# Peptides against a protein of PDB entry 2AUS, part 70

Target 1, 323 residues: chain A of PDB entry 2AUS
Amino acid sequence: ADIKREVIVKDDKAETNPKWGFPPDKRPIELHIQYGVINLDKPPGPTSHEVVAWIKRILNLEKAGHGGTLDPKVSGVLPVALERATRVVQALLPAGKEYVALMHLHGDVPEDKIRAVMKEFEGEIIQRPPLRSAVKRRLRTRKVYYIEILEIDGRDVLFRVGVEAGTYIRSLIHHIGLALGVGAHMAELRRTRSGPFKEDETLVTLHDLVDYYHFWKEDGIEEYIRKAIQPMEKAVEHLPKIWIKDSAVAAVAHGANLTVPGIVKLNAGIKKGDLVAIMTLKDELVALGKAMMSTQEMIERSKGIAVDVEKVFMPRDWYPKLW

## One batch from the design tools (peptide; aimed at target 1 I58)

Design b2_p28_4_s4 (made by RFdiffusion4, then SolubleMPNN; from b2_p28_4, 14 letters changed)
Fold by OpenDDE base, seed 5:
Structure b2_p28_4_s4 (fold): chain B 323 residues (1-323), chain A 28 residues (1-28)
Amino acid sequence: as target 1 above (323 residues)
Amino acid sequence: SHMKELEEKIRELQKELEAFKARLAARL
């Protein structure tokens, strides 16, 4: 998620009309909620679906969805996309995750051996999904990006772990325990990151949402509920972006594919088949789509379909039809 | 009301979350 992508400018003279659209920082509170994502601190106990249902009740919403299931007993970062932003969760499902885990060992192991063996689990690991998973139980590889041991207290090992989406930390801890020769289990687990969402000042509880909604509805104070909800554009920060001309926005908002002439600037390193975010010059999310060209092909070509548009977010009337 | 019952349940879950976070922080 933290890879700064180079921005390649294709049209340095392209301007945007300030009267068109609604930039993420200039949305009225009702519109901000309609295009919002909550960085929720999910409590232990409830399912991710129960928590989403509660948020809908608290905030009087018709639709919401989460950026990737947390188990009932697992706390921490659960992105919840609201109303018209609900489908932005598709950008978060494939995103990397970070956890803090407490592993309890079933025997005594020297600290040097714990550190050495846990380091061997960085990289590609073989996993089988648990029985409770909706995913077909087949052997599959997953990436462990890093393991950082935070503390070792006898048989208790506290560690931070960055993983590919759909890596099972419980299964990782079981395999570490087997490799140590004593066995182990997951005592505690918290998710500290889900793509661009992390433990920061934007992290809010269900209690915060109750209070902040009351402050808005009863006292007329919108500041707290505004800060508690992130713009939907936050949920695509980790994706490669393509910025388009004002003249191209209305066509893409109507579901037309993005063609090469509509591109103003783009991130480096886009490959054919990548999920990309189509943005306005005001950093508004127009649509998600599949790249049909590489970055290099989008620079070199004068015509053709650059992005197959899969999901539109922007309303059709925010920008005028200019063709 | 069904909302007051939900708010009470949320306050209970908040105390559990805070206690859990405090136990993690005391080990960091």
Scores: peptide ipSAE 0.211, ipTM 0.799, DockQ to the pose 0.912
OpenDDE base, seeds 1, 2, 3, 4: peptide ipSAE 0.195, 0.210, 0.183, 0.088; ipTM 0.789, 0.802, 0.783, 0.684

Design b2_p28_5 (made by RFdiffusion4)
Pose (drawn by RFdiffusion4):
Structure b2_p28_5 (pose): chain A 309 residues (1-127, 142-323), chain P 28 residues (1-28)
Amino acid sequence: ADIKREVIVKDDKAETNPKWGFPPDKRPIELHIQYGVINLDKPPGPTSHEVVAWIKRILNLEKAGHGGTLDPKVSGVLPVALERATRVVQALLPAGKEYVALMHLHGDVPEDKIRAVMKEFEGEIIQRKVYYIEILEIDGRDVLFRVGVEAGTYIRSLIHHIGLALGVGAHMAELRRTRSGPFKEDETLVTLHDLVDYYHFWKEDGIEEYIRKAIQPMEKAVEHLPKIWIKDSAVAAVAHGANLTVPGIVKLNAGIKKGDLVAIMTLKDELVALGKAMMSTQEMIERSKGIAVDVEKVFMPRDWYPKLW
Amino acid sequence: STLKEEMEERNEKLKEELEEALEKLEEE
């Protein structure tokens, strides 16, 4: 997921006018929230659905959604997209996820076999692909390990299968997500407590600084997604519902294949929309016309890059 | 502390902060 993609510039002269839109990290606080995402450290106990409901109440929001469900007892990274950026969590499906898990073996097994069996579970699995498994600690029947997986991978099922392969059986004692696409345990990971307090600092004390840092621009959700940057003049057509045509492309990531989920970005690096690539990167460079992206969701409001009559 | 103990302490801290956040939310 976190492979740095090469950028290919097709129109080296394209410029963006600062009058239109906003750099993603410079939105007025209300707009920042309307188009924001929270990198939330979900506490054990509530369902992911309940956590989103609490966030909507705390931030007095109309809409919100999480990216990748965590079960009630699971803690960790839970990206919560807000308001207008609610559907941006779609961008996380192609990006992977990472967990730290505690596995309790129902029988005694030599460490040698445990490490050997765990390693064999990398690659593909049926219940999804397991990118990597790293054993952190093996203390008796307790195994602490880090695992990277494709989205929708049920870790409980993975541990159960490891138990079967070992014949002794296995139980998942606990699980914590450490990564969900570009969201990880860094300075942007906030708790529900921080969110409530920072909201009070803003609405009661008039200080926006803390609630601002607790909420990320929605562009964060597409950090690991192939991108196509378009001209200012092309943003309006897309923002108004048209698919993206090749003439509007300024630069793009290498490796884009037909059918790939892509992010359409302005030259300010704001998220305009999510869509499916109808052409490859090379075809987008060589061709002068045609639909480059079948737009599935538009995020940018019509007001930022307006059509003028 | 072991890695397992550190993970349990972190989860307990999150439960305590959640209780405080829900108390403040109910008061509103």

Design b2_p28_5_s1 (made by RFdiffusion4, then SolubleMPNN; from b2_p28_5, 17 letters changed)
Fold by OpenDDE base, seed 1:
Order: sequence, then C-alpha cells, then structure tokens
Structure b2_p28_5_s1 (fold): chain B 323 residues (1-323), chain A 28 residues (1-28)
Amino acid sequence: as target 1 above (323 residues)
Amino acid sequence: MSLIEELRARNAELQARLARALARLAAE
C-alpha cells in the first residue's frame, strides 16, 4: 500500500521564489536526463550490470546505476538511475519488492495443501544468503508481507509475493517445496515492484529506449524520451520527506546539515536513524540524509541538527546563498 | 492463455526485443 504519510506543517507562511531551482516537471530535456531514473523492464538473459552498460551506450551517458540486482534469468522492474541521479539508488536498496514467481513442484500435491502451506510462509522467515551473494552467509530473518496464489496447474504454482529487501525467492520456493514434502524449484521469476517503481505506463524496454533516443536525436522529437525517463524524485517517493525553506536550500546543497529552523513541513512518523529525503517547497530533491531527531522532536525543538546530510543531489547554484 | 503461459510469453518477447535492440546497436 502506498502509505500516504501525514504532512505536518511547521511554518504555514513560508513561500518559495518561482525563479529558483528546477522543479521536476520544468526541467529541459538534457537536465531531465541528468536527473533521471528509468523504470526498465529488464529482459531475462543479461546481468543487471550488462543492462546498465547498454543503457549508457544507448543514451550516451557517462554514469548510471541500478536500484537492486536482478539475476540474469529474472525479468521485470529494474530502476536505472542516470548521471547525476546515479546515487539515488541508495534509497531503493532498502525498499520492499514484489515478484511473480513460477514454482515447479517435484511431486503431486493436493491444491488445498499447497494453499494451506504457502499461507504459513507469510510473515517472518529464516534465510541463508546464497553462495554467490556479496552478503555474509549468516542466517537472517526476512519478512514476507503477503503471498497470493494466482494459478495452480498440476505441479506448476504461479504466485505473487511481497517481500522485504534482500529476501531470496529461490530460497523461499525451496523451503515451500520442503514443507510440501515433495521439493520444488523456481522455474520463472519476474519483479513487478521495487519501492515506488511498478509495472505501469512508465515501464520501458531497451528496445523502446533505442527508438526514443533515435526520435530525439534524428527527428528532434523529445516527447518519447522525456516520458521514458522519470525524475529522480520518483525514486524517493517511498521515503519520509522534510521540506525546507528557500534560505536553507543552498547550505544543504553545499553539504551542510539541516537544522530545525530550516524546516517548513515534514512527514509524520520519522524516527531517529531513518533515511529521509530533504525537499524544496517545489518538490525538488536536495539531499538524502539520516534523521537525527524524530518528527516530534523536529516540531518541539527550536534548534539543533535535524538531518545529517549524507548525499547531495541538487547543484550548488540552483538556489542563492542566503547565509 | 493461462497466467503461466502469459508470463512465459512476456519473457520470450522481452528476449526477442533485446535481440532486436542489440542488432541495431551493432549496426551503428
């Protein structure tokens, strides 16, 4: 569920200068690309790194990065952040994921038993990372948010699954197969969601990107490539937000920590240690940082460091220095 | 078409589109 976070207004008189910054909807095409994220439909076959390399070649880019590895055989939603937006992928790594998986059972199991056992895998599960993972092979808990069986055809079970970041669907299917008593393996896997990125009208292929780049460069048609690239602000929609005064923007863009007097409005439910997005009043991403206070502390206090700024995205010149 | 067949068909089409994209990039 897209949890609509409550917005608490701290300064209801704060205005923004329309001449400062570049709101996501008003960026020239070149600037839009520099601060862009592609919702790529990754094909099965290539690695996520090969796909990022092809996007860089297609769009003539110096830098790009992906919002969480898909295995070679896995298709679907791969957010690819471009150029100056490349580091926004850090916001997507901890985000929940959804998959559609095809499980093949190694024996016959009554449908009622399949449904009953798969429901027991909703909630907390214990997993061991696979050998190929860069993650240390320690047992860890992961949350399965939901399992929805879509189709059962004999030994083939198609299901939707919502999971915590870094849950291994192949391992989940292996354990389901053990619990069913017959064993199972993952036949197909598609990622249908990665945080704010899902299967929608923004989902594009590598082939679409080749065509859309050609239409822009050869025919002067920007519309297709503009629609194929989302603003980097899309990649932080799932984070709690803090909106700041115009007078605070340039300081944060220079790497200064956000202090409490700079806050205009903020989401409810921020905890100390949370990753937060610092936004302008025009919904431009200034920086990512670690909350040093709760929402309540940011409301009640008149001073102090609200956010430890970890990564700046906004250029230093979009807003004037007012300090 | 079953949902299982739709998933397989979608994956096959993505592979076909990839092959077309790579062929264009090799001709440039």
Scores: peptide ipSAE 0.423, ipTM 0.895, DockQ to the pose 0.890
OpenDDE base, seeds 2, 3, 4, 5: peptide ipSAE 0.417, 0.404, 0.422, 0.413; ipTM 0.893, 0.888, 0.895, 0.890

Design b2_p28_5_s2 (made by RFdiffusion4, then SolubleMPNN; from b2_p28_5, 14 letters changed)
Fold by OpenDDE base, seed 4:
Structure b2_p28_5_s2 (fold): chain B 323 residues (1-323), chain A 28 residues (1-28)
Amino acid sequence: as target 1 above (323 residues)
Amino acid sequence: MSLREQLAARNAELQEKLKEALAKLEAE
């Protein structure tokens, strides 16, 4: 998620009108909520769906969605996209995840062997989704980016693990236990990261949301609820970005595909088929779409469809129609 | 506290905060 992407500038003279749009840091509180994402610390016990329902109740919202299911017993980072931002979760579903897991071994294993075997699970692993998963139950490869052993206490192994989206830590622990020859199960699991959302000062509880909403509605203090909600643009920080001319914004906001002439700057390393964020020069999210060209093709070509626009977020009226 | 105990303590805190949050929502 922390991949610093190089920015290639195509038009160094492109300016943006400060009167147009609503930059993420300058939205009125109601608009900020409408385009918000909460970095929720999900408690153990409730389903991710129950937690989303409570957030809607707490904040008096019609719509919300989460950036990837946590099992009832799993705590930690659950991004919850609000109202008009609800569909930004599509950017978070494929994002990498980090967990802290407690594995309990069913027998005694020397620490050196635990460390050696767990290191072998870094890289590609074969998994089958559990029955409860909405995902087709086919064998699939997933990446384990890293395993960091934090603590070994007899049969209890606490570790940090970075994984590709839809890697099942319970299944990973089962396979580690088999490789150790004694068997193992997942005793505890906490998600510490979901793409750009991590354990930081933006992490809030349901209790915080109750209090902060009360302070806003009863006391007129918006500061706390404003800080508790991240702009929807946070949910796309991990994606490759394409920044567009002010003259192209309204067309894209109407659902038009992004053409090459509209591009001001873009990240390096975009491939055809990548999910990309289309941004204004004020770092406002206009739309998500599928790249129809590589970064190199978008630089070299003078015309053509650069991005097939899949989901518009920006209202049609934030930027004028300049056509 | 071990890292294990810290994780358990955080989960316990989150469960208590959840109960408090739900109690507030039922009182409004």
Scores: peptide ipSAE 0.390, ipTM 0.888, DockQ to the pose 0.957
OpenDDE base, seeds 1, 2, 3, 5: peptide ipSAE 0.378, 0.383, 0.380, 0.382; ipTM 0.883, 0.886, 0.885, 0.885

Design b2_p28_5_s3 (made by RFdiffusion4, then SolubleMPNN; from b2_p28_5, 14 letters changed)
Fold by OpenDDE base, seed 5:
Structure b2_p28_5_s3 (fold): chain B 323 residues (1-323), chain A 28 residues (1-28)
Amino acid sequence: as target 1 above (323 residues)
Amino acid sequence: MTLREQLAARNARLQELLARALAKLEAE
């Protein structure tokens, strides 16, 4: 998520009308909720689906979805996209994850050997999905980006781990235990990051949401519920972006593909087939789509389909039809 | 009990469970 993407400007004279749209920081509270994502601190015990159902009850919502399943016993960062933003979870599902894990070893192992063997699990690992996973139990490669041992106390190893989406920490710990020769199991697990969502001031509990919704509905205080809900644009911060002209926004909001003339600026390093966020010049999310061109092709070409629009988020009336 | 009070009481129990799980992760 922290990869700084270069921004290439294609049209330096493009202006935006301040009267059109609703920038992420300027949405009325009801509209902010309709286009919101909660950085939820999921408690241990409930399923991710139960937690989503509770959020819907707390906030009186019809629709919500989560940015990647946490097991019942696993706590921490669960992004929950609300109402009209529900489909933004597709941007979060493939995003990297960080966890803090407690591994319990089934025998005594020297600390130097623990450190050496755990370092060997950085990089590509072969995993089989657990029985409880909805994913077909085929062997697959996953990336471990880093393993940082925080503490070793006898047979207990506390560590931070950054992983590719759909890496199973329980399976990783099992394999580490096998490599150590004594076996191991996952004692505790917390997710500390899910793409752009991390443990920060935006992390809220189910209890916080109950209180903040009450303060809004009974006391007329919007501040707390406004802060507890992130704009849906937060959920796409880690994606490559394409910023478009005001004249292109309404067409894309109606489900038209983005054509090259509509592009004002874009991130470097877009490849054909990448998931991209189409943004206004006010950093509003219009749509998600599949890049049909590279960044270089989008710069060099005067015409053609740049993005195959898959999911529209922006309402059709936020920008006028300028055609 | 209102739906709010029921949710608040449930959430309080869930927060207590979370706090215990975190304290265990921090103490180990």
Scores: peptide ipSAE 0.027, ipTM 0.335, DockQ to the pose 0.058
OpenDDE base, seeds 1, 2, 3, 4: peptide ipSAE 0.020, 0.013, 0.018, 0.018; ipTM 0.330, 0.391, 0.349, 0.417; seed 1 fails the geometry check

Design b2_p28_6 (made by RFdiffusion4)
Pose (drawn by RFdiffusion4):
Structure b2_p28_6 (pose): chain A 309 residues (1-127, 142-323), chain P 28 residues (1-28)
Amino acid sequence: ADIKREVIVKDDKAETNPKWGFPPDKRPIELHIQYGVINLDKPPGPTSHEVVAWIKRILNLEKAGHGGTLDPKVSGVLPVALERATRVVQALLPAGKEYVALMHLHGDVPEDKIRAVMKEFEGEIIQRKVYYIEILEIDGRDVLFRVGVEAGTYIRSLIHHIGLALGVGAHMAELRRTRSGPFKEDETLVTLHDLVDYYHFWKEDGIEEYIRKAIQPMEKAVEHLPKIWIKDSAVAAVAHGANLTVPGIVKLNAGIKKGDLVAIMTLKDELVALGKAMMSTQEMIERSKGIAVDVEKVFMPRDWYPKLW
Amino acid sequence: SKIEEFKERSEELEEELEEFKERMEEEE
């Protein structure tokens, strides 16, 4: 997921006018929240659905959604997209996820076999692909390991299968998600407590600084997604419901294949929309016309890059 | 150990969630 993509510039002269839109990290606080995403450290106990409900209550929001469900007892990274950016969590499906898990073996197994069997579970699995498994600690029947997986991978099922392969059987004692696409345990990971307090600092004390840092621009959700940057003049057509045509492309990532989920970005690096690539990168460079992206969801409001009559 | 640190972190989160629920009820 976190492979740095090469950027290919087709129109080296394209410029963006500051009058239109906002750099993503410079939105007025209300707009920042309307188009924000929270990198939330989900506590054990509540369901993911319940956590989102609490967040809507705390932030007095109409809409919100999480990216990748965590079970009630699972803690960790739970991206929660807010308001207008609610559907941006779609951008996380192609990006991977990473967990730290505690596996309790129902029988004694030599460490040698445990490491050898765990390694064999990398690659593909049926229940999804397992990118990597790193054993952190093996203490008796307890195995602590870090695992990277494709989205929708059920870790409980993976541990169960490891138990079968070892014949002794296995139980998942605990699970914490450490990565969900671009969201990880860094300075943006916040708790529900921080969110409530920072909201009070803003609505009661008039200080926006803390609630601002607790909420990320929605563009964060597409950090690991192939991108196509378009001219200012092309943003309006897309913001108004048109698919993206090739003439509007300024630069794009290498490796885009037909059918890939892509992010359409302004030259300010704001998220305009998510869509499916109808052409490859090379075709987008060589062709002068045609639909480059079948737009599935528009995020940018019509007001930022207006059509003037 | 890493396992103890992992379990301790989870326990702290459970205590913080209980305090959060109590505070949400008081605000009602």

Design b2_p28_6_s2 (made by RFdiffusion4, then SolubleMPNN; from b2_p28_6, 14 letters changed)
Fold by OpenDDE base, seed 4:
Structure b2_p28_6_s2 (fold): chain B 323 residues (1-323), chain A 28 residues (1-28)
Amino acid sequence: as target 1 above (323 residues)
Amino acid sequence: SLIDEFRAEIERKREELKELLKRLEEEE
């Protein structure tokens, strides 16, 4: 379960004007798409970039971006942020991932030994990024949060694995194979989670998108395409949040840094340097930024820069300028 | 088996993609 972050209220009297902004559940369909993220079930075969290109074609979009590359042969959860939401994918890059993997062993190994060795790979591992990665090929540590063996059939091992962002399952399987003494390779891989996006009722195929877009454009039925697209706020659910006064929203939407007086409530456990989501009191994403203070400092201080605003999402006109 | 089901699901998704690509080519 996603660890529910505690919410600390700094101003319990702060109200929000219901006429300002567009809450995630109240966006007209065109605006919903402009600020949308698709939880795509990426098929095996195409690159993540090809799939994004197809989504842009299917939905007649100018811009889209994915929340972290899946290899061509890898299927499953690929968040695709649309139009004005495209840059929200930066929030998903550091997010944990889950996969189901089929590992094929190159020799016979007793099941008890397979289970024992795979359990030892829970925790910190050392990996080198593959050649196809945009990341420099330097050795780095990554966390394996859990390994759950689902089935063992001779040389085939099906397992679920939760990992830190940028952990390469192919490399993990290679190392498991070495530790088992017989070698192994990744036969199949599916991503089942990318941060807040998982295999659930929001997961849609490219076929679904074709059909749902058709129903909207030709039949005037927006319900399906509306459900197929998540609000961009979904893509930041896993981040610590800071909720701000209505009077601070327009300034932040213009790219001003968030100052301490603008804070109404915030999550506990924010550290200096953390990526945080700046939200309205209606749970609208205003901006992403870097925390310049801890949660405790944001509570105790009366002034100062709380968040260095890095990326604004909210239009400048959704809230009035009150400064 | 879960392994067989997992393989079958992946193969279904490959077939679905082929059908989609064919449909998209026919709509051009």
Scores: peptide ipSAE 0.559, ipTM 0.924, DockQ to the pose 0.882
OpenDDE base, seeds 1, 2, 3, 5: peptide ipSAE 0.555, 0.560, 0.559, 0.557; ipTM 0.923, 0.925, 0.924, 0.923; seeds 2, 3 fail the geometry check

Design b2_p28_6_s3 (made by RFdiffusion4, then SolubleMPNN; from b2_p28_6, 12 letters changed)
Fold by OpenDDE base, seed 4:
Structure b2_p28_6_s3 (fold): chain B 323 residues (1-323), chain A 28 residues (1-28)
Amino acid sequence: as target 1 above (323 residues)
Amino acid sequence: SLIDEFRERIARLREELKELLKRLEEEE
């Protein structure tokens, strides 16, 4: 379950002007696309980059980016951020992932032993990045949050696994196979979660996108394409949030750092150095930044830089300049 | 079985992609 972060209110009298900005649910379709993220069901076969190129072609887009590479043979949840939202994918890179994997054992192993050994792989594991990764092939630790065995049929083991970002399931399966003494390989892999994106009603195929785009362009029916694209704010749901005054929005949208007086409310448990989402009181994403203070410091201090703004998303003109 | 359903789901996605690629080639 997504741990619901506590919200601490610093200014309970802060109001927002309903005429300013574009809340995620009130964007015209063109603007919704410009600030959109698709929860794509990536088919097996193509690279994540090829799929992004196809989405750009299908939707007639200039820019798009994906929220973390899936291997060609891997299917499932691939967040694809569109146009002005393209850089929101940086929020998804550190996010936890879930997969369903089919492991094939190279020998017969009693089910009780399979279950016992797989449970031992919950926790910290040591992995080496594969050759195809842009990451230096150094040994690193990764967390396996949970392993849930779904079905065992002889040498075939279907399981769900929750992992830290950049955990290689193929390597995990290899090590499980070694621990079982018979060896194993990954027969199939599907990503079922990438941070806030999961297998739900928002999951769409490339085929869906083709059809929905045609319904919009040819028939004038925007409903399908609107539902197929999530607001960019979805891509930051898993981050700690800081909500700011209307008077602070334009400054942050111009790339100014967030100062403590601009804060209306914030999530508990922010630490210095955390990636945080700066939000309007209408839950619009203004920017991503690095917390320069803890939640407690942001409450107790009257002044200072709360967030070092790293990436602005909101246009400069959505809120008036009040400085 | 859940394994069979899982394999079938992936197989459907492969087929759907093949159909999509044919459609995209016909539109060029």
Scores: peptide ipSAE 0.583, ipTM 0.933, DockQ to the pose 0.868
OpenDDE base, seeds 1, 2, 3, 5: peptide ipSAE 0.582, 0.581, 0.581, 0.582; ipTM 0.933, 0.933, 0.932, 0.932

Design b2_p28_6_s4 (made by RFdiffusion4, then SolubleMPNN; from b2_p28_6, 14 letters changed)
Fold by OpenDDE base, seed 2:
Formats: sequence, C-alpha cells, structure tokens
Structure b2_p28_6_s4 (fold): chain B 323 residues (1-323), chain A 28 residues (1-28)
Amino acid sequence: as target 1 above (323 residues)
Amino acid sequence: SLIDEFRARIAAQREELAELLERLKEEE
C-alpha cells in the first residue's frame, strides 16, 4: 500500500514566489528531460545497462541511470533517470518491489498444499544472494510483504509478490520448491513495481521512446515525449518529505545542510537516519539527505541541523540567494 | 488463462525487441 504520510505544518504563513524555480508541471521540454525519469517497460533479453545505453542513444543523452537492476531475462518496470536526475535512482534502490512470477514445480503437488506453503513465505525469509550478484554472498533476511497466487495450472504457478529491495525471487521460488518437496524453478519473471513506479499509463517501451522522440524532433510535437518522461520528483514520492522556505532553497541547492528554521512543513514519522527528500513549496526536489532529527524534534526545536544534505538536484540559480 | 497471457506478453516483448534492434541498425 502507498503509505500516505501525514503532513505537519510548522509555518502556515509561508508563501512561495511563483517566479522562482521550475515546478514539475512547468518545465520546458528540454528541462523536463534534463530532470526526467522514464518508467520503462524493459524487454527480456538485454541487460539493464544495455537498455540504458539504448535510451541514451534514442534520446541523445549524455547520462542516464536505472533505479535497480533487472536481470537480462526479467522484463517490466525499470525506472531510468535522465541527465541531471541520474542520481535520483539512489532513492529507488531501497524501495520495495513487486513482481509477477511463473514458477514451475518439478512434481505434482495438491493445490491446497501449494497455497498453504506459499502463504508461509509471507514475512521474513532467509536468503543467500546468487553467485552472479555483486553483493557478498552471505545469508540475510528479507521481507516478503505479500504473496498473491493468481493462477495454478498443474505444475505452473503464477503469483504476484511484493518484496523488500534485494529479495531474489529466483531464490524464493527455489525455497518454495524445497518446502513443497518436489523442487521448483523460475520459468518467467516480470517486475510490476519499483517504489512509486508501476504498471500504469506512464509505462513506456523503447519503441514508444523512438517514435515520441521523432515526433518531437521532426514534427515539433512535444506532447508525447513530455508524457513519456516523468519529473524526477516522481522518483521520491515514496520518501518522507520536508518542505522548505524559499529563503532556504538556494543555500540547500549550494550544498548547505537544512536547518530547522528553514522548514515550513514535513511528513510525520521521520526518524533520525532516514533518507528524506527536501522539497520546495512548489513540490520541486531540491536535495536528498539524511535526517538528523525526528519529525518531533524538527517541530519542537527552534534551531539545529535537520537534514544532512547528501545529494543536490536543483540548480543553484533557480532560487535567489537570500543569505 | 492468465499463465498463457503472461507467456504471450513476454513472447511479444521479445519479438518487438528484435524488430527494434533491426530498425536501430538501419538508422546507424
């Protein structure tokens, strides 16, 4: 479920100057691309890096990055952050993911037993990363948020699964197969969600990108390419947010830490150490940072460092220097 | 069945990719 975060207002009189910044909905097309994220439907076959390279060629980009590797054989939702937004993918790496998987059993198992055993895999599971992973192959826990069986046809089991980042569905299926006593393997896998990115109207193919880029460059029609690219702010929708005064924006955009007096409103439930998005009052992403205070501390205190700024996204000149 | 539809969707994406790769080679 999309965790709706409560918004606590600290300064109800704070206004924003409409002349400053570039809200996500008001960016010229070139700027929109520079601060864009594509919700790509990755085809099976290519690596995530190959697909990113193709997007860079198609859209004539210098930089792009993906919001969490899909294996070559895995299809579906691959967020691809563009140009100046490239580093926003760091917000997506720890995000929960959803998949639809086809599991093939190596023996006959009663449907009731399949359902019962698969339900036992909801919650905390122990996994070892595969040998091909760049991650050290040590045992670790991962959370399976839910398993929804979609269809059972003999030895074929189609299911939806929501998981913590870095859960290996192939390993999950292997363990389910062991628990069933017959063994199993992953026949097909599609990612249907990566944090705020899901299978919806924003999902686009590589073909769409080719066509939409041509419509823009040859026909002067920007509508398609504009719709195909999400603002980078989409990539932080799942994070707790802190909204800051116009007077604080330029300092944060220059890499200064956010201090408590700069806060206008914030989400409830921020803990010290959380990754947070620093936003303008126009919902522009200024920076990502580490919370140095809880929400409660940010409300109660009059001074101090609220956020250690780790990554700035906003250009330094979008807001005036007011210090 | 949902399984057949799921397999068909994946198969279609492989075909579409093959077509795209041919198109991109012709544009080089």
Scores: peptide ipSAE 0.594, ipTM 0.934, DockQ to the pose 0.833
OpenDDE base, seeds 1, 3, 4, 5: peptide ipSAE 0.589, 0.591, 0.592, 0.590; ipTM 0.933, 0.933, 0.933, 0.932; seed 3 fails the geometry check

Design b2_p28_7_s3 (made by RFdiffusion4, then SolubleMPNN; its pose is not in this set)
Fold by OpenDDE base, seed 5:
Structure b2_p28_7_s3 (fold): chain B 323 residues (1-323), chain A 28 residues (1-28)
Amino acid sequence: as target 1 above (323 residues)
Amino acid sequence: MKKKKEEETLKELKELAEEEKEEEEELE
């Protein structure tokens, strides 16, 4: 469930100047691309790196990065952050993922037993990273948020699974097969969600991007390429947000830490150490940072460092220096 | 037609991945 975060208002009289900044919906096409994220339908076959390289080439980009590796054989949702938005992928790496998986059982199991055992894998599971993973092969816990069985056809089990970042579905299926007593393997895997990015009208193929870039460059039609690229702010929708005064924006854009007086409104439930998005009152992403206070401390205190600013996205000139 | 375009795209993606690997090996 997209947990709607409560918004607490500290300053209900705070206004924003409409002449400052570039709201996500008001960026010229070139600027929209510079601050964009593609919700790519990664085909099976290529690596996530190969796909990023291709997007850079076809869109004539210097930089891009992906929101979390998909194995070559795995298709589906791969967020690709472009140019000045490239570093926003750090918000997507720790985000929850959803997959649709086809599990093949190595023996016959009654459907009721399949359903009962798979439900027991909701919650905390112990995993070991695959041999080919750059991650040290230490045992670790991961959360399975939900398992939804879509179809059972004899030995083939199609299911949807929501998981914590870095959960290995191949390992999950192996453990389910062991618990069923017959063994199992992953036949097919598709990623259907990566944080705020899902299978919806924003999902585009590599072929769509070729065609849409052609329509823009040769026919002068920007509509398709504009719709194919999401604003970078999409990549932080799942994060807790802090909205700041216009007078604080330029300081944060210069890499200054956010202080408590700059806060206009914030999400409930921020803890010290959380990754947070610092936003303007026009919902523009200024920076990502580490919360140095809880939501409660940010409400009660009149001064102090609220956020340690780690990554600035906003250009320094979009808002005036008011200090 | 779709399958042929998919195969051509997959070929171009492999060629690019080889080029990027050669560039990374020249920087190290």
Scores: peptide ipSAE 0.019, ipTM 0.440, DockQ to the pose 0.424
OpenDDE base, seeds 1, 2, 3, 4: peptide ipSAE 0.006, 0.012, 0.008, 0.007; ipTM 0.392, 0.394, 0.367, 0.377

